Peptides against a protein of PDB entry 4ASU. Designs and how they scored, part 196

Target 1, 270 residues: chain A of PDB entry 4ASU
Amino acid sequence: ATLKDITRRLKSIKNIQKITKSMKMVAAAKYARAERELKPARVYGVGSLALYEKADIKTPEDKKKHLIIGVSSDRGLCGAIHSSVAKQMKSEAANLAAAGKEVKIIGVGDKIRSILHRTHSDQFLVTFKEVGRRPPTFGDASVIALELLNSGYEFDEGSIIFNRFRSVISYKTEEKPIFSLDTISSAESMSIYDDIDADVLRNYQEYSLANIIYYSLKESTTSEQSARMTAMDNASKNASEMIDKLTLTFNRTRQAVITKELIEIISGAA
Target 2, 83 residues: chain B of PDB entry 4ASU
Amino acid sequence: FTFASPTQVFFNSANVRQVDVPTQTGAFGILAAHVPTLQVLRPGLVVVHAEDGTTSKYFVSSGSVTVNADSSVQLLAEEAVTL

## One batch from the design tools (peptide; made by RFdiffusion4, then SolubleMPNN)

Design b2_p21_1_s3 (from b2_p21_1, 11 letters changed)
Fold by OpenDDE base, seed 2:
Structure b2_p21_1_s3 (fold): chain B 270 residues (1-270), chain C 83 residues (1-83), chain A 21 residues (1-21)
Amino acid sequence: as target 1 above (270 residues)
Amino acid sequence: as target 2 above (83 residues)
Amino acid sequence: AQAVREAVLEALKAAVERQRE
C-alpha cells in the first residue's frame, strides 16, 4: 500500500471513530433516561402480570391459535438486540407449530420484520413501525394494544417476547404470556374472582395488554440503548486499534520510502 | 399492596389497612382479606389508609385494580397524582 | 570514499529488506 492509500484509510477510520464516539454519547444519554423511566415501568408492568402468575391461567389443549408479539425497534447498531428477539420468536413459533398450534406473529419494530419476513411472512399479521426514535409512552402501547385487539385475529393464547434489562452490560430475552378475553373468561382458575362483569373484564384486558406492551417496550428500549452504547464503544475501540496499526504501517512505509530515496541518491551520485 | 402508574410508584408491596378506589361500578373499598376481584378504575379519588392510621389521597385516571386470592393488590393507574 | 559509500548502500539495502520481513 502506498503512503497515500494508508493516509486515506487512516482518515476514513478516524472519521468512523468520530461517528461511533458521537453515537456512543447519544446512546448513553438515551440509556440513562430509559433506565430511569424503566424503574416505575417495571413495577407497573410486573404488577400487571401478577394476575396471570397468581391465577395460573391455563389454556385448554384444544385451543390452537397462538399469537407471538416480538418487541424491539427500528434502529440498528445495537448488537444482538434484534436477533435475540427474533431467535426466540423463531424457536417459539417452531415449538408451537410442532405442537399443532396455529401461530401468528406481530412485530413491534421494523427490525423484527426485516429478520423474519423471508421465513415467516405468512405468519405476520402486522408490523408496527417508527419504534425507537422516541422513548415509548403508554399512549404508544395503548395504540398497539388497540390495534391488536381490533385486528380481527382471534387468538387463544399469546407470547410477548422482549429483551429484559439486567444491567448496562447484560440483557435477557424473555417471554411473557398474553391471554385472550375468551381464555381468561373461561379459565377455571378465574372462578375465584367474584362478580366480574363481561364489560369490566374486557376493559381490564385492554389495560392489561397495554400495560404489558408498555412494560416490554421500556425493557426493550433500555436494553437496546445500553447495547448500542456498548456496541459503539467497542466500535470506537476497534477503530482506535486499527488507527494504531495503520499508523505504525504508515511510519514503516514512510521510513522505507525515505530509505529508498536515500539509496537512489547515493547510487545516482556514485 | 402495589400502586403505580407507568411513570411513578406510590406503593410497592406495602402493607395497608384499606384502599378506597373509584371503579366504574362504583366506589370500592379494599380491606384486608377481601375476596378476589378485578375492577376497572374511573377517574376519581384513591384513598390509602396505612396501618399507622395515616391517610393518603390520590387522584387517578383510568386503570385497573386486582385483588388476588393471596390478598395482594395491584392498583395500576394510567395517571396518578398525590393530592 | 567509494568503499564507504558502497558499504553504506549495502547497509541501507539490508535495513530495508529487514523492514519488509
Scores: peptide ipSAE 0.016, ipTM 0.816, DockQ to the pose 0.004
Fold by OpenDDE base, seed 3:
Structure b2_p21_1_s3 (fold): chain B 270 residues (1-270), chain C 83 residues (1-83), chain A 21 residues (1-21)
Amino acid sequence: as target 1 above (270 residues)
Amino acid sequence: as target 2 above (83 residues)
Amino acid sequence: AQAVREAVLEALKAAVERQRE
């Protein structure tokens, strides 16, 4: 490589490093906010899931319609955040299909669609875009919930797949159940609950769905920002190492050029 | 007893004496060993009676309340404000 | 003088080749 080539590459990598450092800082700020907002959201979301855990709602085997909601975002450069969710979605879809169930997919965030569109395009009901630019709100979750409920797809059971935040360095892709109104209303385990008006139950399920979606979004966002921060840090470090290596190469090449010139001078003076 | 909004937690697995909740079908008090039920909140006042005799009042918007067989209660309001 | 010059040139050439490796 010529000195010019090395210099150009150095400049490019230095610019990348600047970008990655900036992105790290942005991600760090977003992470800090997301983590703060996750605390109440987790209590809220886990609270909403409590019924399903305690009631041990079972979907009859004859029910074949299954919904998979994958939760991620539109934004890249966050390590394995999207691929992890997509991988689990694929696995779940395959397992359900093998069990003879009909599977439909909802993607929250464009990245899910981007990963799965080639293999699962026919299973997608809807993809929600513009996820990840702003922290998710309950309003956002409500919109998603409403859209799902109004989609006309009469699922029996569903799975929401998202990255649960563990720590700044760790997340885990998890699945939580979603149940249709019909499944809940027909569940034998629900018999212990006093006479619940059908309208009440419907409204309850609407809130429940919104709550779970909101929770998943908050978990996902926190995980994503943390992962992005880490990814950008790693990228910055890698860039630094590359800069060092290229600098050494540059110096070596420069010395070689000088030596060559000296040899030419000495040989020509002969 | 858990009482939370999406943005704020008021009670997290706390023991309380009674919670008065405004529901669409009417306000009811949740006592210890209340029968399992699901209700939807209407805008109104939530009153939490602590074991120490203190009472706290909250205004809630829409939401849900769940009373489980194990006496756990989840009060989840879309919006809630301490009064 | 010429012999010394040739020796220096050879040494320099060898040094340059070692730097390319």
Scores: peptide ipSAE 0.012, ipTM 0.815, DockQ to the pose 0.004
Fold by OpenDDE base, seed 5:
Structure b2_p21_1_s3 (fold): chain B 270 residues (1-270), chain C 83 residues (1-83), chain A 21 residues (1-21)
Amino acid sequence: as target 1 above (270 residues)
Amino acid sequence: as target 2 above (83 residues)
Amino acid sequence: AQAVREAVLEALKAAVERQRE
């Protein structure tokens, strides 16, 4: 490589490093906010799931319609955040299909569709875009829940798949159950709640769905921002190492060029 | 007893004596060993009676309340403020 | 010619060493 080529490459990598450092700082700020907002959201979301855990709602095996909701975002450069969710979705879809279930998919965030489009395009009901630009609100979750309930797809049970935040360096892809109104209403374990008005139960289920979606969005956002921060830090370190290597190469090449020029001057070949 | 909004936690697995909630079917008091029920909240006042005798008042917009067989209660409001 | 070449080589070596400091 010529000195000019090395110089151009050095300049390019230095620019990339500046960008990755900047992105790291932005991700760090968003992470700090997301983590703060996740604390109450987790209590709220886990509280909403308590009924399903305590009631041990069972879906009859003869019921075939299953909904998978994958939660991520539209934004890249966050490591394996999207691929982890997509991988779990694929695994779940395959397992359900093997069990003779009909599977439909909802993607929260465009990246889910981007990954699954080739293999699962026919299973997608809807993809929600414009996720990740701003922190998710309960209003956002309510819109998603409403659209799902109005989609006309009469699922029996479902799974919401998202990245649960563990720490700044760790997340785990998890699955939580969602149930249709009919499944809840017909569940034997719900008999202890029998004096519930049908309209009340419907409204309750709508809140429950919105609650779990909101919770999943908050977990996903926090996980994503932490992963992005880590990814950008790693990219910055890799760029630094490459800069050091290229700088050494540049210096060696420059010395060789100077030596050659000196030899040419001394030899009179110039 | 858990009482939370999406943005704030008021009680997290706390022991309380009584919680008065405004529901669409009417206001009711949740006591210890209350029968399991599901209700939807209407805008109104929530009153929490702590075991120490203190009473806290909250205004809630909408949401849900769950009383489970194990006497656990989840009060989940879309919006809630301390009064 | 050879003596001049050697003197130039020595001067160049000295100049290169000064650039490394």
Scores: peptide ipSAE 0.005, ipTM 0.820, DockQ to the pose 0.004
Fold by OpenDDE base, seed 1:
Structure b2_p21_1_s3 (fold): chain B 270 residues (1-270), chain C 83 residues (1-83), chain A 21 residues (1-21)
Amino acid sequence: as target 1 above (270 residues)
Amino acid sequence: as target 2 above (83 residues)
Amino acid sequence: AQAVREAVLEALKAAVERQRE
């Protein structure tokens, strides 16, 4: 490689490093906010899931319609955040299909569709786009919940798959159950709850769905920002190492060129 | 007893004497060992009676309340403010 | 002058070889 080639490469890598450092700082700021907002959201979301855990709602075996909701975002450069969710969605879909169930998929965030479109396009009901630019609100979750409930797809049970935040360096892909109104109303375990009006139960289920979606979005956002921060930090470090290596190569090459020129001058071969 | 909104936690697994909630079917008091029930909140006042006799008042919007067989209660409001 | 040039050339050649090692 010529000195010019090395110089061009150095300039390019230095520019990339500047970009990755900037992105790291942006991700760090968003992460700090997301983590603060996740604390109450987790209490709220876990509280909503408490009924389903305590009531041990079971779906009859004859019920075959299963909905998978994958939660991520539209934004890239966040490591394995999207691929992790997609991987678990694929696994779940395959298992359900093998069990003879009908599987439909909803993607929250465009990246899920991008990954699964080739293999699962026929199973997609809807993809919600424009996710991840702003922190998710309860209003956003309510819109998603309402769209699902009004979609006309009559699922029996479902799964919401998202990345749960553990720490700044760790997330885990989790699955939580989603139940239809019919499944909840017909569950034997619900008999202990007295004087439940059908309208009340319907409204309750709508809130429950919105609550769970909101919770999943908050977990996903926090996980994504932390992963992006880490990815950009790693990219910056890798760029730094490459700059150091290329700088050494440049210096060696420059010295060799100078020495060669001196030899030519002294030898009279010029 | 857990009482939270999406953005704020007021009570987290706390022991309380009584919680008065505004529901679509009417306001009712949740006492210890209340029968299991599911209700939807209407806009109104929540009053929490602590074991020490102190009372706290809140205004809530829509949401849900769950009373479980184990006497645990989850009050989840879309919006809530301390009064 | 020629002897000095040859000595410098040899020293430079040796320096280049050391840089390649």
Scores: peptide ipSAE 0.017, ipTM 0.805, DockQ to the pose 0.004

Design b2_p21_1_s4 (from b2_p21_1, 11 letters changed)
Fold by OpenDDE base, seed 4:
Structure b2_p21_1_s4 (fold): chain B 270 residues (1-270), chain C 83 residues (1-83), chain A 21 residues (1-21)
Amino acid sequence: as target 1 above (270 residues)
Amino acid sequence: as target 2 above (83 residues)
Amino acid sequence: DEALREAVLEALRRVVERERE
């Protein structure tokens, strides 16, 4: 490699490092906000899931329609955030199929579709795009919930798959259940809940779905920003190491060129 | 007793004496050992009676309330403000 | 943001490819 080539590479890597550092800072800021907003969202979301956990709602085996909602975003450069969700979605879909269930998929974020489209295109109902640019709001969750409910797919049970935030260095892909109105209304475990009006239950389920989606979005966002921050940090460090290596190469090459020139001068060959 | 909105937590697994909630079917009071029920909130006032005798008032827009068999209560409002 | 992402990804790919050479 010529000195010029090395210099060009150095410049390129330095620019990349600047970009990754900047992205790290942006991710850090977004993470900090997301983490703050996750605290109440978690209480809210966990509260919404409490019924399902306590009632131990089960879907009858004869019910075959299952909905998988994968929650991620449109944005890359965040490590295994998207692939983790997709992997679990694939696993769940395969397990359900093996159990004789019909599986449909909703992707929240374009990355889910990007990963699964080739293998699961026929199972996709809808993909929500433009996710991740702004912090998710309850309104966003409500829109998704409404779209799901209006999709015409009459699922019996569903799974929402998302990355739960543990710490700045850790997230876990988790699955939470979603149930159709019919499944909830017919569940034996719901018999302990007295005087539930059908309209009330319907509205309740709508809120529940929106709540769970909102929760999942907040968990996902926090996890994603944290992962991106880490990824950008790693990229910056890697760039730094590469710069050091190239700098050494540059210096060695420069010395070799100088030596060659000196030899040529001394030998009278130029 | 848990009372939260998407953006704010008012009570988290707290022990309260009574919670008055506005539901679509009417306002009702949730006491200790209330029967399990599911309700949806209408816009209105939530009154939380603490064990120490203090009362807190909140305005809620919409949402849900769950009373479980274990006497746990989840009041989840889309929007809520302290009054 | 998308343009930046693509640029960064492309740049990173180039860097990785060059290191493997």
Scores: peptide ipSAE 0.027, ipTM 0.860, DockQ to the pose 0.013; fails the geometry check
Fold by OpenDDE base, seed 3:
Structure b2_p21_1_s4 (fold): chain B 270 residues (1-270), chain C 83 residues (1-83), chain A 21 residues (1-21)
Amino acid sequence: as target 1 above (270 residues)
Amino acid sequence: as target 2 above (83 residues)
Amino acid sequence: DEALREAVLEALRRVVERERE
């Protein structure tokens, strides 16, 4: 490699390092906010899921329609955030198909669609875009919930797959159940909740769905920002190491060129 | 008893004496060992009666309330403010 | 190792450029 080539490469890597450092700082700021907002969201979301855990709602085996909601974002450079969700979605879809279930997919965030488009395009009902630029709000979750409920797909049971935040260095892809109004209404375990007005139950389920979606979005966002911060930090470190190596190479090459020139001068070959 | 909005937690697994909630079917009080029920909140006043006799008032916009068989209660409001 | 590092940096560059558009 010529000195010029090395210099060009050094400049390029230095520029990338500046970008990755900047992105790290942005991700760090977003992470800090996301983590703060996740605290109440987790209480809220877990509270919403309490009914399903306690009631142990079971879907009859003869019911065939299953919905998978994958939660991620539109933004890349966040490690395995998207691939983790997609992997679990694929696994779940395959398992359900093997069990003779009809599977439809909703993607929250464009990255899920990007990953699954080739293999699962026919199963997608809708993909929600413009996710991840701004922190998710309950309003956003409500819109998603409403669109799902109005999609015309009468699922019996569903699953929402998202990355649950554990720490700045770890997340876990998890699945939470979603049940249709009919499934809840017909569940034997719900018999203890007698004399509930049908309209009330419908509204309750709408809130429940919105609540769970909101919770999943908050978990996903926190996980994503943390992962991005880590990824950008790693990239910056890698760039630094590469800069050091290239600098050494540059110095060696420069010395070699100088030596060659001196020899040529001394030998008169010039 | 858990009372939270998407952005704020007011009570997290707390023991309370009574919670008065505004529901679409009417306001009712949730006491210890209340029968399991699901309700939807209407905009209105929530009153939490603590075991020590203190009362706290909140305004909620909408949401849901769940009373489970194990006497756990989840009050989840879309928006809530302390009064 | 160096080739891998370079590939990663190049990939990152492409992604960053895409996000800025």
Scores: peptide ipSAE 0.027, ipTM 0.860, DockQ to the pose 0.013
Fold by OpenDDE base, seed 1:
Structure b2_p21_1_s4 (fold): chain B 270 residues (1-270), chain C 83 residues (1-83), chain A 21 residues (1-21)
Amino acid sequence: as target 1 above (270 residues)
Amino acid sequence: as target 2 above (83 residues)
Amino acid sequence: DEALREAVLEALRRVVERERE
């Protein structure tokens, strides 16, 4: 390569490095906020799930309808955040199908649809877009919950799949259960609870769904911002290494050119 | 006893003597060893009675309250403020 | 693979430029 070619490549990579560094800083700021907001959200969400864990709600085997909710966002450049959720959704869908269940899918964030549209398009009920530009609110979760409940799909049991935040360098894709009103109402384990009015239980279930969705969104957001920060840092590091290598090549090439010119002068060659 | 909103935690696995909550069916007092139940919150006053005799008051909007068989309680309000 | 790394970086640049708002 000529000195000019190397210089152009160096300039290009340096520009990329500037962009990735800037994006890292933006992601870091968003991560810091997300992590702060996750603390109360986790207590709130885990509290909402306590009933289902303690009551050990079971779905009869003859029930066939299962709902899968995948939670991510619309935004890319965050490592394996989206693919991890999609992978687990595929696995769960396959397992349920093998068990003779009917599976429907809801995608929270456009990236889920982007990954699964070719193989699972017929199973999608709805995809929620415009996720990830701003921090999710309880209002957002309520809207999603309402749309789900009004979809007309009478699921018996469901799974919400999302990335749980562990640390700045670690997340875990996990699943939490969703139950229909009918499943909760008919569960034997619920008999120990005092006489619960049907309307009360319906309202309670609506809150529970919104709560779980909100929790999953907060976990997902924190995981995503952290992963993006890491991805941009890695990209910046890779760029730096490449710059160093190209700089060495440039120096060597420059010396070779100088040497060649010197030889030509000394030899009298034109 | 856990009491939280989406944005704030007031109690996290705390031991309390009594919690008074506003439900759709009326005011409800939760004591130790209360029977398991589920209720939906209406806008109103929550009063937490600590074991040391301290009383704390809160205003809550909508939400839910769960009393489990193991005596754990989850009070989850959409919005809540200290009074 | 240096060539692969460079290709990835170039691809990243293109994506970032498109998403930059």
Scores: peptide ipSAE 0.023, ipTM 0.851, DockQ to the pose 0.013; fails the geometry check
Fold by OpenDDE base, seed 2:
Structure b2_p21_1_s4 (fold): chain B 270 residues (1-270), chain C 83 residues (1-83), chain A 21 residues (1-21)
Amino acid sequence: as target 1 above (270 residues)
Amino acid sequence: as target 2 above (83 residues)
Amino acid sequence: DEALREAVLEALRRVVERERE
C-alpha cells in the first residue's frame, strides 16, 4: 500500500473511532438511567407476574391460539440483543407449530420485523416502531397493551420474549407468559380466587398486560444500552489496534521510501 | 406485601398488619390470611398498617391488587405518592 | 571507494526489502 492509501485508511478508522467513542458515551448515559429506572420497574413487573406463577395457570390442550410478543428496539449496534430475541421467538414459534398451535407475532421494535420478515411475515399482527430513542414509559406500554387487546386476535395464551438485564456484561433472553381473559377465567387453579367479577377481571388483565410489557421494555432497554456500550467500547478498542498497526505500517513504508531515495542518491554519487 | 408503582417501590415483600385499598367495588381491607382475591384500584387512599404500629398513607391512581392463597399481596398502582 | 559504496548500497537494499514485508 502507498503512503497515501495508508493515510486515507488511518483517517477513516480514526473517524470511526471517534464515532464509536461518542456512541459509547451516549449508551453509557442511557444505561445509567435505565439501570436506575429498572429497579422499581422490576419489582413492579415481577409483582404483576406473581398471580400467574402462584396460580399455575394452565391452558387446555384444545386451545390452539398462541401469541408471541418479541421485545427489542429499532436501534442497532448493540451486539446480539435483537438476534437473541429473534432466535427465541423462532424457537418458540417452531415448538408451538409442532404442537399444532396457531402462532401470531407482535414485534416491539422494528428490528424484530427486520429479522423475521422473510420467514414469519404472515404471522405478524403488528410491529411497533420508534422504540429505543427514549426511555419507555408506562404510557408506552399501555398503548401497546391496548393495541393488542383491540387487535381482534383472540389468543388463548401467549409469550412475551425479552432480554432480562443481569449485569453490565450480561443479559438473558427470557420468556414470560401472557394469558387471555378467557383462559384466566376458565382456569381451574383460579377457583380459589372467589367471586371475581368479570369486569374486574377484565380490567385486572389489562393492567397485567400493560405491567408485563412495561417491565419487558425496561429490561430490554437496560440490556440494550449496556450491550451497546460494550459493543462500542470493543469497536473503539479494535479501531485503536488497527490504528496502531497502520501507523506502524505507515512508518515502515515511509522509512522504505526514504531509504530508497538514499539509495538513489548514493548510487548516483561518484 | 409488595406495593409499587412503575417508578417507585414502597414495600417489597414486607410483613404488614393491614392494608386498606380503594377498589372499584368499594373499600377493601386486607388483613392477615385474607381470602384470595383480585381487585382493581380506583383513585383514592391506601393505608398501610405496619406490624410495628406505624401507619403510612398513600394516594394511588389506578392499578390492581392481588391477594394470594399464601397471603402474599401485590399492590400495583399506576401512580402512587406518599402522603 | 567502490567496494564500500557497493556494501552500503546492498545494506540499504536489504533494509528496504525488510520494511516491505
Scores: peptide ipSAE 0.017, ipTM 0.820, DockQ to the pose 0.004

